# Peptides against a protein of PDB entry 6B4J, part 64

Target 1, 315 residues: chain A of PDB entry 6B4J
Amino acid sequence: DITMQWYQQLQDASMQCVLTFEGLTNSKDSQAKKIKMDLQKAATIPVSQISTIAGSKLKEIFDKIHSLLSGKPVQSGGRSVSVTLNPQGLDFVQYKLAEKFVKQGEEEVASHHEAAFPIAVVASGIWELHPRVGDLILAHLHKKCPYSVPFYPTFKEGMALEDYQRMLGYQVKDSKVEQQDNFLKRMSGMIRLYAAIIQLRWPYGNRQEIHPHGLNHGWRWLAQILNMEPLSDVTATLLFDFLEVCGNALMKQYQVQFWKMLILIKEDYFPRIEAITSSGQMGSFIRLKQFLEKCLQHKDIPVPKGFLTSSFWRS

## One batch from the design tools (peptide; made by RFdiffusion4, then SolubleMPNN)

Design b1_p15_1_s2 (from b1_p15_1, 5 letters changed)
Fold by OpenDDE base, seed 3:
Structure b1_p15_1_s2 (fold): chain B 315 residues (1-315), chain A 15 residues (1-15)
Amino acid sequence: as target 1 above (315 residues)
Amino acid sequence: VEMPDVVSFEPPPPL
């Protein structure tokens, strides 16, 4: 399976990255610990600032992240911080930055869906300049949300139930599994962030270059979902999240062929989702159904709420 | 039973 091979390659690359900066993370030296904390803050704080800002401030955040990744000193917590402070500093910052982008999907976008767009445009622009950050974003995303690959993890003989639940993307704390609503909320945030990344380009970059992970991956994601048996509640929820965020962009890109895909979802895939949907899960299915029926009826997919306009970039 | 690929993984050319 080519999709599973790609998943495994990204996970292996992420594991190798962790091994490369292990010296920095495991150091008992007080100065190394200080550097690690300063680098971690420099990588993650700017990403946290994306959620509430004007276009001008978004540019300042982008420039700061890019400067840090380029080996330039940046101000963080009243200190000058550079990845050159430690030989493993760049690898550590790339990993922590990528982790933080995915975490903003999991937390901020999960709670405020419109936050996907400013986070995604920064992530896309950084990915264009720093491909390794993009691969690490995918690795973190795939690990936390296997449905972003997409695949549905299977229980293996001898596996602990809690480990299987974690593989599915559930949080398990003190032998208590996360509630289904909170799980789906986090998965939704990550899928919405992904759907925003694949369609957005940083407006101040070289737009003549091909998107490093563009709408072709959106088509592939949909194709893979449709070629799989649906998972109860999960498939209907995440398919809606994906189509609400990037359906307009896919429609503009692939036009008639994308409409054929939407018809296929309605006519062939809906019965398969319905067959596995319990009465308590019907809300997610109904929401997807109503969305697709509305799009097909109007022959249009709306621009998602929070989509960045020219007025945003002039603010 | 490998279900026949309902949808190609390769996207169509942009129109």
Scores: peptide ipSAE 0.113, ipTM 0.752, DockQ to the pose 0.080
Fold by OpenDDE base, seed 4:
Structure b1_p15_1_s2 (fold): chain B 315 residues (1-315), chain A 15 residues (1-15)
Amino acid sequence: as target 1 above (315 residues)
Amino acid sequence: VEMPDVVSFEPPPPL
């Protein structure tokens, strides 16, 4: 199908990217190793510095990342660092930057849901200027969270159980699979980050341009979820996460058509989720149900906690 | 409001 073809294309592009900078990553030369480490720090440290504190700080971080990707020297760890220090430097930085954005979804957003918005607005703004970073964000996101595509990985004949668990997005270390709560927490963080990216535009960019991966992909994501059989606990959890973060934006964009979709979720899709929900998983289902019932009753979807306001950008 | 029988993958035009 078209969705799986898109998924595979992004994975192939990501793999090709890794091959392009293999010379830098596998080099035994001391100078190449130093350059690699400097580039990796320059790409990842600014992303880790993203916070909810001030819009001015976000602008500084954005400008630093954009400067690095534009071939300009940036200060990192007290040294001047540029992607021009190595022929594979740009590809490596783009890959590591994209990986770090997804990692912030997996770690920071998973623990602090409000962190999705400042991370996402920087990611969106960088994606607008550097499309390859956006494709690599999707590739990393899809690999770690197949539910962001969305698809539910299937067990294939002859597959090892651990490999299937990894395909589902579970971490498997020392033959121990990740606990379900930790798994869902990480998946939630990545979905929330994605839901934030598709609705946010960098306020200092050219707003006349079309969002490179906008709310139309939010509609498509929901449509794909609704056309699939629900997965136990996962679907209820991630559908809630998605709607809580981008439901208000989708409502504003698609209005009556989006309300029709919410009614469809409540009337037709909820019974299917309920049918596969065990007593121990009712928490996720009830949370989704209560959210949708409240939204439909009030004819409003609340602005998510942590949404960036005009006051944030003046700080 | 008529419920769609099939959810289109194509988003409606923004209103």
Scores: peptide ipSAE 0.113, ipTM 0.767, DockQ to the pose 0.091
Fold by OpenDDE base, seed 2:
Structure b1_p15_1_s2 (fold): chain B 315 residues (1-315), chain A 15 residues (1-15)
Amino acid sequence: as target 1 above (315 residues)
Amino acid sequence: VEMPDVVSFEPPPPL
């Protein structure tokens, strides 16, 4: 399976990255520990500062992240910080930055869906200039949300139940599995972030270049979902999240062919989702159904709430 | 136009 090979390659690259900076992470030296903490803060704090307030502030954040990844000194915590302070500094920063983008999907976007767009446009712009950060974003995303690949992890003989639950993306703490609502909320945030990344370009970059991970991956994601058996509650939830965020962009890009895909979802795939949907899970299914019926009736998919306008970039 | 039983992973060319 080409999709699973791609998944594994990204996980292997992520593991190799971790191995390359183990010297920095495991160092007992006080200076190395200080450098590690400074680099970690320099990589992660700017991402936490991303907001929907002003395009000018978003540009400042982008420029700071790009400067750090380019080996330039940046101000962080009142200190000058550079990846050149340690031979493993760049690999460490790329990994931590990518991890933080996915974490913002899992936390911030999960709680505030509109936050997907400013986070995603920065992530897309950084990915364009720093492809390794993009690969690491995918690796982190796929590990936390296998449905972003997409695939549904299977239970293997001899596997511990907790390990299987973790593979599915559940948090397990003190032998207690995460509640389904919290799990779906986190998965939704990550899928919404991904759906925003694949459609957004940094407006101050070279927009003539091909998007490093564009809407073609959105089509592929939908195709893979439709070629799989649906998973109870998960498929209906995440398919809605994906289509709400990037459906308008996919419609504009693929036009009639995308409408055919929406008809296939409604006429062929919905009965399969319904057949596995319990009465307690019908809410997610109904939400998806109503969304698609409205889109097909109006022959339009709305621009998602929080989509960045020209006025945002002038602020 | 009949939709294929299996959705292609390759997107159509942009129009």
Scores: peptide ipSAE 0.112, ipTM 0.763, DockQ to the pose 0.088
Fold by OpenDDE base, seed 5:
Structure b1_p15_1_s2 (fold): chain B 315 residues (1-315), chain A 15 residues (1-15)
Amino acid sequence: as target 1 above (315 residues)
Amino acid sequence: VEMPDVVSFEPPPPL
C-alpha cells in the first residue's frame, strides 16, 4: 500500500533525525545541557504563544521561528540563542518545533477548535521555507494520530494490549488507558490542525509557489477514509472534524467533483457507519449526518469558525 | 447497493 509506504518513510526519517542529535540530547556536559534547554525553549515557546489575538503578533512569532531555523540568533529567556551553538542544534530544533506544532493540535486545538487556524498558518509558512520541518510534522502527527494518514492499526497475535492501545493513539499511563472522550478530543484536535494546514498559506510568503502539502492531500485523505471500513465512533467523529474545517476549501477548489464525493458519503458511506454505530455512539454519527445534509440542502459548506480574515492580518 | 468504485487518490483538476 502506497499510503503505508509513505507512513513508514516518514517514521524512518524522524527516527534518523533523532539519531542525528543523540549526542546533544545524551550529553552529560553542563554547557551542552544548557544549550539543549535553550534551543528547546527557543523552538517551543514561540509556538505556545500563537493566539487568535492579532496578526502582527503572529508575524513576530513566525519571524522568530524562521530566524532560529535560518541560523540567526534569537532572544529566548533573556539570552541570545542560535542553532550554531552545537553541530546538532538545527536537527534538534527542527524536530522539537515539529513536535510542538503537533502537540498544539493535541492540546490547544482539542480544547479550542478555532486555535487550529493561527497555528496552522504558521506551520504552513514554516513548512514552505523549511520542508524538513513539514516532514517531521507529518511524522509526529502520524505517530500520535494514525487516522491522519489515514489507517486503522490492527491487533497482531502476541501483541500486548497496551502496545495496541498506544498504536491506536491512546495514552497509557500506569497501566491505565485514557478515557474514550479524552482520546477522541485529542484526535479531533490533530485532525482539525491537519485540515487547517493543507488549506492555509502564509500571507507574507511567495504565494506563487505550490503549497508544500495542499488540498490535494485533503482529497487523498477523504478517498482513503472512504476506501476503508469505518471504525466505530472514530470515523464519524474525525470525518466531521475534517469536513467542518476544510470542507469549504475543498468545495471551492474541486466544486462539482467535491459535491459528488459528499453525495457518495451520504448515500454509500453513511449506511456503513450506521451499521457499526451503537446506540451510545449515535451522537457522533448524527452530528456528521446533520452537517452533511445541511450542506447538501443549502449547496454550501460554511467557512469554519476561526478562519483568519483580512481584518486579522491588519491587527 | 453495489459499493461505488474505489475513490481515486488523485484529485480532479481544480475547476
Scores: peptide ipSAE 0.112, ipTM 0.755, DockQ to the pose 0.081

Design b1_p15_1_s3 (from b1_p15_1, 6 letters changed)
Fold by OpenDDE base, seed 5:
Structure b1_p15_1_s3 (fold): chain B 315 residues (1-315), chain A 15 residues (1-15)
Amino acid sequence: as target 1 above (315 residues)
Amino acid sequence: IDMPEVVTDEPPPPL
């Protein structure tokens, strides 16, 4: 399967990256530890400062991240920090930055869906300038949310139940598995972030270039989902999240062909979801159904709440 | 409208 090969290649590249900066991460030297902590803060703090408040602040954050990745010194915690302070500094920063973007999906976007857009536009713009960061974003995303690939992990003979739960994306701490609602909330946040990334471009970049991971991957994701057996509650939830965030963009891009896909979801795929939906899970199914029926009836998919307007960029 | 039963991973060209 080409999709699984792509998944594995990204995981292998991510693992190789970790091995490359192991000298920095495992160093007992006090100066190396200080550099590591400074680089980690410089990579992650700007991402945590992303907000829906002002476009000018978002530009400052973007410029800071780009400067750091470009080998320029940046101010972090009152100190000048540069990836040139250690030969493994760039690889470490790229990895930690990518990890932090995905973490904002599973935490911030999970709690505040509108936060997907400012995070995604920065991630997309950084990906355009730094392709390796984009690959690492995908690797982190795929590992935490296999449904973003998409694939559904299967239980194998001899596998521990906890390991299977982790493969599905559940957090397991002290032999306690995460509650289903918290799991779905985190998965929703990551899918919403992904759906925002594939449609957004940094407005101050070179607009003549092709999006490094654009709406064609949104079409692919939907195609893959439709060609798989649905997973109870998960498929209905994440399909809704995806369509709510990027359905308008896909409609504008693919027009009549995208409407055919939505009809296929309604006529052929909904019965398959319904067949595996328990009475206690009908909420997710009904939400998806009502959304799709409304879109088909109105022949329109609304612009998602939190979509960045021209007024945001003037603020 | 003959909807293809199988959705391909490759998107149609933009209209």
Scores: peptide ipSAE 0.075, ipTM 0.757, DockQ to the pose 0.089
Fold by OpenDDE base, seed 2:
Structure b1_p15_1_s3 (fold): chain B 315 residues (1-315), chain A 15 residues (1-15)
Amino acid sequence: as target 1 above (315 residues)
Amino acid sequence: IDMPEVVTDEPPPPL
């Protein structure tokens, strides 16, 4: 399967990256530890500062991240920090930055769906200039949310139940599995972030270049989902999250062909979701139903709440 | 409007 090969390739690249900077991460030297902490802060703090408040602040954050990845010194924690301070510094920063973007999907977007857009536009712009960061974003995303690939991990003979639960994306702490609502909330945040990334371009970049991971991957994701058996509660939840965030963009890009896909979702795939939906899971199902019916009735998919407007970039 | 029997991974070319 080409999709699983792609998944594995990204995971292998991520693992190789970790091995490359292991010397920095495992160093007992006081200077190396200081450099590691400074680089980690320089990579992650700017991402945590992303907000919906002002486009000018978002540009400052972008410029800082790009400067760091370009080997330029940046101010972090009152110190000048550069990836050139250690030979493994760039690989470490790229990995930690990508990890942090996905973490913002898992945490910030999960709690505040509108936060997807400012995070995603920075991630997209950085990916355009630094393709390796984009590959690492996908690797982190796919590992935490296999539904973003998409695939559904299968239980294998001899596998521990906890390991299977972790493969499904559940957090397991002290032999306690995460509650389904918290799990779906985190998965929703990551899917919404992904759906925002594939449609957004950094407005101060070269817009004539092809998006490094654009709306064609949105079409692919939907096609793959439709060719899979639905998973109880998960499929209805994440399909809604995806369509709410990027459905308008997909409609604009693929026009009549995308409407055919929506009809297929409503007429052929939706009954399959219904057949596996329990009475306690009807909330996600009904939400998806109402969204699809409204879109088909109005022949329009609304622009998602929190979508960045021209007024945002003038602020 | 003939519904494609199978949704392909490749998007249609831009119109």
Scores: peptide ipSAE 0.081, ipTM 0.758, DockQ to the pose 0.090
Fold by OpenDDE base, seed 4:
Structure b1_p15_1_s3 (fold): chain B 315 residues (1-315), chain A 15 residues (1-15)
Amino acid sequence: as target 1 above (315 residues)
Amino acid sequence: IDMPEVVTDEPPPPL
């Protein structure tokens, strides 16, 4: 199908990117190793510094990342670092930057849901200026969270159970599969980050341009989810995460048509989720149900906690 | 308001 073709194209592009910078990553030369480490730090440290504290600090971080991607020297670890230090430097930095954004979804957003917004607005703004970083964000996101595509990986004949678990997005270490709660927590963080990216624009960019991966992809994501058979616990969890983060934005964009979609979720899709929900998983289902019932009753979807206001950008 | 039986991947035009 078209969705799986898109998934595969992004994975192929990501793999080709890795091959392109293999010379830098596999080099035994001491100088090349030093450059690699300096570039990796320059790409990843600014992303780790993203916080909810002040809009001015986000601007500084954005400007630093954009400068690095633009071939300008940046200060990192007390050194001047540039992607021009190595022919594969730009590809390597783009890949590591994209990987780090997704990792912040997996780790930081998973633990602190409000962190989705400052991370996402920087990611969106960088994506607008550097489309290849956006494609690599999607590739990393899709690989770690296939539900972000969305698709549900299927077990294939002759597949090892551990490989299937990894395809589902589980971490498997020393033949031990990740606990379900930790798995869902990581998936939630990545979905929340994605839901934030598709609605946010960098406020200091050219707002006349179309969002490179905007709310139309939010509609598509929901449509795809609704056309799929739900997975136990996973669908209820991630559908809630998505709607809590971007439901208000989708409501504002698509108005009556989005309300029709919410009614469809409540009336037609909820029974399908309920039918596969065990007593031990009822918490995720109830949370989604209560959220939608409240939204439909009030004819409003609340602005998510942590949403960046005009006051944030003046700080 | 006719509920679309099938949700399409293509979003409606913004209102």
Scores: peptide ipSAE 0.081, ipTM 0.761, DockQ to the pose 0.091
Fold by OpenDDE base, seed 1:
Structure b1_p15_1_s3 (fold): chain B 315 residues (1-315), chain A 15 residues (1-15)
Amino acid sequence: as target 1 above (315 residues)
Amino acid sequence: IDMPEVVTDEPPPPL
C-alpha cells in the first residue's frame, strides 16, 4: 500500500530526526540544556502567539519563524537565539516547530475551530520555504491522528489494549483511557488544521510555486476514506470536520467531479456509516448528513467560519 | 451523470 509506505517513511524520517539531535536533548551539560530550552522556546512561542487578530502580527510571527529556520538570530525570552548555537540546533528546532503546529491543532483548533486558518497559513508558508518542517508536521500529525493519513490502526495479536488505544490516537494516562468526546475533539482539531493547510498559501510567498501539500491531497484523503470501511463515530465526525473546512475549496478546484464525490458519499457511504452507528452515536452522523444534504440542496458549500479575508491581511 | 464506481486517489484535472 503506497499510503502506508508513505506513512512509514515519514515516521522513519521523524525518528531519524530525533536520533540526530539526541546529543542535544540528552546532554547533561548546563550550557547545552540552556541552549535546548532557548531553542525550544524560540521554536514554539511564536506559534502560540498566532491569532485571528491582525494580518500584520501574523506576518511578524512568520518572519520570526523563517528567520530562526534560516540560521538568523532571533529574540526569544530577552536573549538572542540561533540554531547555530549547536550543530543539532536546526534539526531540533524543525522538529519542535512541527510538533507545536500539530499541538495547536490538537489543543487550540480543537477548542476554537476558526483558529485553524491563521495557524495553517503560517504552517503552509513555512512548509513552502522549509520542506523538512512540512514532512515533520505530517509525521507528528499522522502519529497523533492516524485518520489524517488516513488509516485505521488494527489490533494485532499479543498487543496490549492500552498500546492499541494509543495507536488509535487515544491518550492513556495512569491506565485510564481518554473519554471519547475528548478524543474526538482532539482528532477534529487536527483534521481541521490539516484541511486548512492543504488549501492555504502564504500570501507573501512566491505564488508561482506549487503548493507543497495541496488540495490534491484533500481529494486523495476523501478517496481513501471512501474506500475504507467506516469506523463508528470517528469517520462521521472527521468527515464532517474535513468537509466543513475544505469542502468549499475542493468544490472550487474540482467542481462537477467533487459534486459527484459528494453524491457518492450520500448514496453509497452514508448507509455504511449508518449500519455501524449506534443510537448513542447518531449525533455525529446526523450532523454530517445534514451538512452534506444542505450542500447538495443548495449546490454550494459555505466558506468556513474563520477563513482569512483580504481585510485580515490589511490589518 | 456517470458516477464513478470507485473514487480514485488521483484527482481529476481542474475544470
Scores: peptide ipSAE 0.081, ipTM 0.761, DockQ to the pose 0.091

Design b1_p15_1_s4 (from b1_p15_1, 7 letters changed)
Fold by OpenDDE base, seed 2:
Structure b1_p15_1_s4 (fold): chain B 315 residues (1-315), chain A 15 residues (1-15)
Amino acid sequence: as target 1 above (315 residues)
Amino acid sequence: IDMPEVVSFEPPPPL
């Protein structure tokens, strides 16, 4: 299908990117190793500094990332660093930056859901100026969280169980698979980050341009989920995460048509989720049910906690 | 059981 073709194209582009900078990553030269480490720090440290504290600080972080991607020198670790220090420097930085954004979804957003918004607005703004970074964000996201595509990976004949578990997004260490709660926590963080990216625009960019990966992809994501058989615990969890973060934005954009989709979820899709939900998994199902019932009753979807206000950008 | 209506992948026009 077209969704799986899109998935594969992004994975191929990501693999090609890795091959392009292999000379930098595999170099035994001491200077090349130093450049690699400086570029890696310059790409990743600013992303780790993203916080909800002040809009002015977020702008400084954005400007630093954009400057680096634009071939300008930036200060990192007390040194001047530029992607021009190596012919593979730009490809390497784009890849590592995209990887770090997804990692912040997997780690920071997983633990602190409100962190999705400042990370996402920077990611969206960088994507607008650097489309290749956006494609690499999707490639990293889809690989770690296939449910962000969305698709449910299938076991193939001759596949090792551990490889199948990794394809599902589980971490497998020392032949031990990740616990379901930790897995869902990481997947939730990545879905929440994605749901924030598709609705946010960098406020200092050209707002007249179309969002490079906007709310139309949110509609498509929901449509794909609803056209698939639900997966036990996963579908209820991630559907809630997605709707809690971007439901208000989708409601504002698509209005009556989005309400029809919510009714379809409540009336037609919920029985299918319930049929595959065990007694131990009812928590995720009940949470989704209560959220949708509240939204339908009030004819409103709340603005998510941590949404960036005008006061944030004045700070 | 297939959904009674296939949800379109194309979003409606914004209002």
Scores: peptide ipSAE 0.168, ipTM 0.769, DockQ to the pose 0.082
Fold by OpenDDE base, seed 3:
Structure b1_p15_1_s4 (fold): chain B 315 residues (1-315), chain A 15 residues (1-15)
Amino acid sequence: as target 1 above (315 residues)
Amino acid sequence: IDMPEVVSFEPPPPL
């Protein structure tokens, strides 16, 4: 399976990255520990600041992240910080930055769906300039949300139930599995962030270049979902999240062919989702159904709430 | 169970 090969390749690259900076992370030296903490803060704090800012402040955050990745000194916590402070500093920062983008999907976007767009446009712009950060974003995203690949993890003989639950993306703490609503909320945030990344370009970059991970991956994601048996509650939830965020962009790019895909979802895929949907899970299915029926009736998919406008970039 | 490929993985050309 080509999709599973791609998944495994990204996981292997992410694992190799962790091994590369192991000397920095495992150091007992007080100075190395200080550098590690300073680099971690420099990589992650700017990303946390994205959720509340105007277009001008978003540019300042982007420029700061790009400067850090370019080996330039940046101010963080009142100190000058550079990836050149340690030979493994760049690899560590790239990994932690990518991890933080995915974490903002998992936490911030999960709670505030509109936050997907400012986070995604920064992530896309950084990915364009730093492809390795993009691959690490995918690796972190796929690990936390296998449905972003997409695939549905299977139970293997001899596997512990908790390990299977973790593979599905559930958090397990003190032998307690995460509640389904919290799980779906986190998965929704990550899918919404992904759906925003694949359609957005940093407005101050070279737009003549091809998007490093564009809407063609959105089509592929939908095709893979439709060629799989649906998973109870998960498929209906995440398909809605994906289409609400990037459906308008896919419609504009693929036009009639995308409408054929939406008709196929309504006519052929809905019965398959309905067949596995319990009475307690009908909310997610109904929401998806109502969204698609409205889009097909109006022959339009609305621009998502929180989509970045020209007025945002002038603020 | 080889589900028939209902949808091509390759996107159509943009219009």
Scores: peptide ipSAE 0.146, ipTM 0.764, DockQ to the pose 0.080
Fold by OpenDDE base, seed 1:
Structure b1_p15_1_s4 (fold): chain B 315 residues (1-315), chain A 15 residues (1-15)
Amino acid sequence: as target 1 above (315 residues)
Amino acid sequence: IDMPEVVSFEPPPPL
């Protein structure tokens, strides 16, 4: 399976990245620990400052992240910080930055769906300039949300149930699995972030270049979902999240062919989702069904709430 | 029932 090979390659690259900066992370030296902490803060604080408030502030955040990744000194916590402070500094910063983008999907976007767009446009712009950060974003995303690949992890003989639950993306703390609602909320945030990334380009970049991970991956994601058996509650939830965020963009890009895909979802895939959906899980399916039927009826998919307008970039 | 590989993984050319 080409999709699973791609997944594994990204996970392997991420693991190799961790091994590359292990000397920095495992150092007992006080100076190395300080450098690590300063680099971690420099990588992650700007991402946490991303907001829907002003395009000018978003540009400042982008420029700071790009400067850090370019080996330039940046101000963080009242200190000058550079990836050149340690030979493993760049790899560490790229990894932590990518991890933080995915974490913002998992936390911020999960609670505030509109936050997907400003986070995604920065992530996309950084990915364009720093492809390794993009690969690491995918690796982190795929690990936390296998449904972003997409694939459904399978239970293997001899596997602990807890390990299988973690593979599915559940948090397990003190031998207690995460509640389904919290799990789906986090998965939704990550899928919404991904759906925003694949459609957005940084407006101050070289627009003549191809998007590093564009809407063609959105089509592929949908195709892969439709070629799999649905998972109870999960498939209906995440398919809705994906279509709500990037359905308008996919419609504009692929037009009639995308409408054919939506018809296929309604006619062939909905019965399969419904067949595995319990009465207690019907809410997610009903929401998906109502959304898609409304889109088909109106022959339009609305622009998602929080989409960045020209007025945002002038603010 | 294998859903026929009805959906190509390759996106159609942009129209």
Scores: peptide ipSAE 0.167, ipTM 0.770, DockQ to the pose 0.081; fails the geometry check
Fold by OpenDDE base, seed 5:
Structure b1_p15_1_s4 (fold): chain B 315 residues (1-315), chain A 15 residues (1-15)
Amino acid sequence: as target 1 above (315 residues)
Amino acid sequence: IDMPEVVSFEPPPPL
């Protein structure tokens, strides 16, 4: 399966990256530890400062991240920090930055869906300039949310239940599995972030370049989902999240062909979701159904709440 | 009813 090969290649690249900066991460030297902490803060704090407040602030954050990745010194915590302070500094920063973007999907977007757009536009713009960061974003995303690939992990003979739960994306702490609602909330946040990344371009970049991971991957994601057996509650939830965030963009890009896909979802795929949906899980199915029926009736998919307007970039 | 493998993984050309 080409999709699974791609998944594995990204995981292997991520693992190799970790091995490359192991000397920095495992150092007992006080100076190396200080450099590591400074680099980690310089990579992650700007991402945590991303907000829907002002386009000017978002530009400042972008410029800081780009400067750091370009080997320029940046101010972090009142100190000058550069990836040149250690030979493994760039690889470490790229990895931690990518990890932090995915974590913002998992935490911030999960709680505030509109936060997907400012995070995603920065991630997309950084990916355009730093392709390795994009690959690492995918690797982190795929590991935390297999449904972003998409695939559904299967239980294998001899596997521990906790390991299977972790493969599905559940958090397991002290032999306690995460509650289903919290799990779905985190998965929703990551899918919404992904759906935003594939449609957004940094407005101050080279607009003549092709999106490094654009709407063609959105089409592929939908195609893969439709070619798989649905998973109870998960498929209905994440399909809604995806379509709510990027459905308008896919409609504009693929027009009649995308409408054919939506009809296929309604006519052929909905019965399959319904067949595996328990009475207690009908909420996610009904939400998806109502969304799709409204879109088909109105022949329009609304622009998602939180979509960045021209007025945002003038602020 | 075998859902035909109807959805190509390759997107149609943009219209």
Scores: peptide ipSAE 0.158, ipTM 0.770, DockQ to the pose 0.082

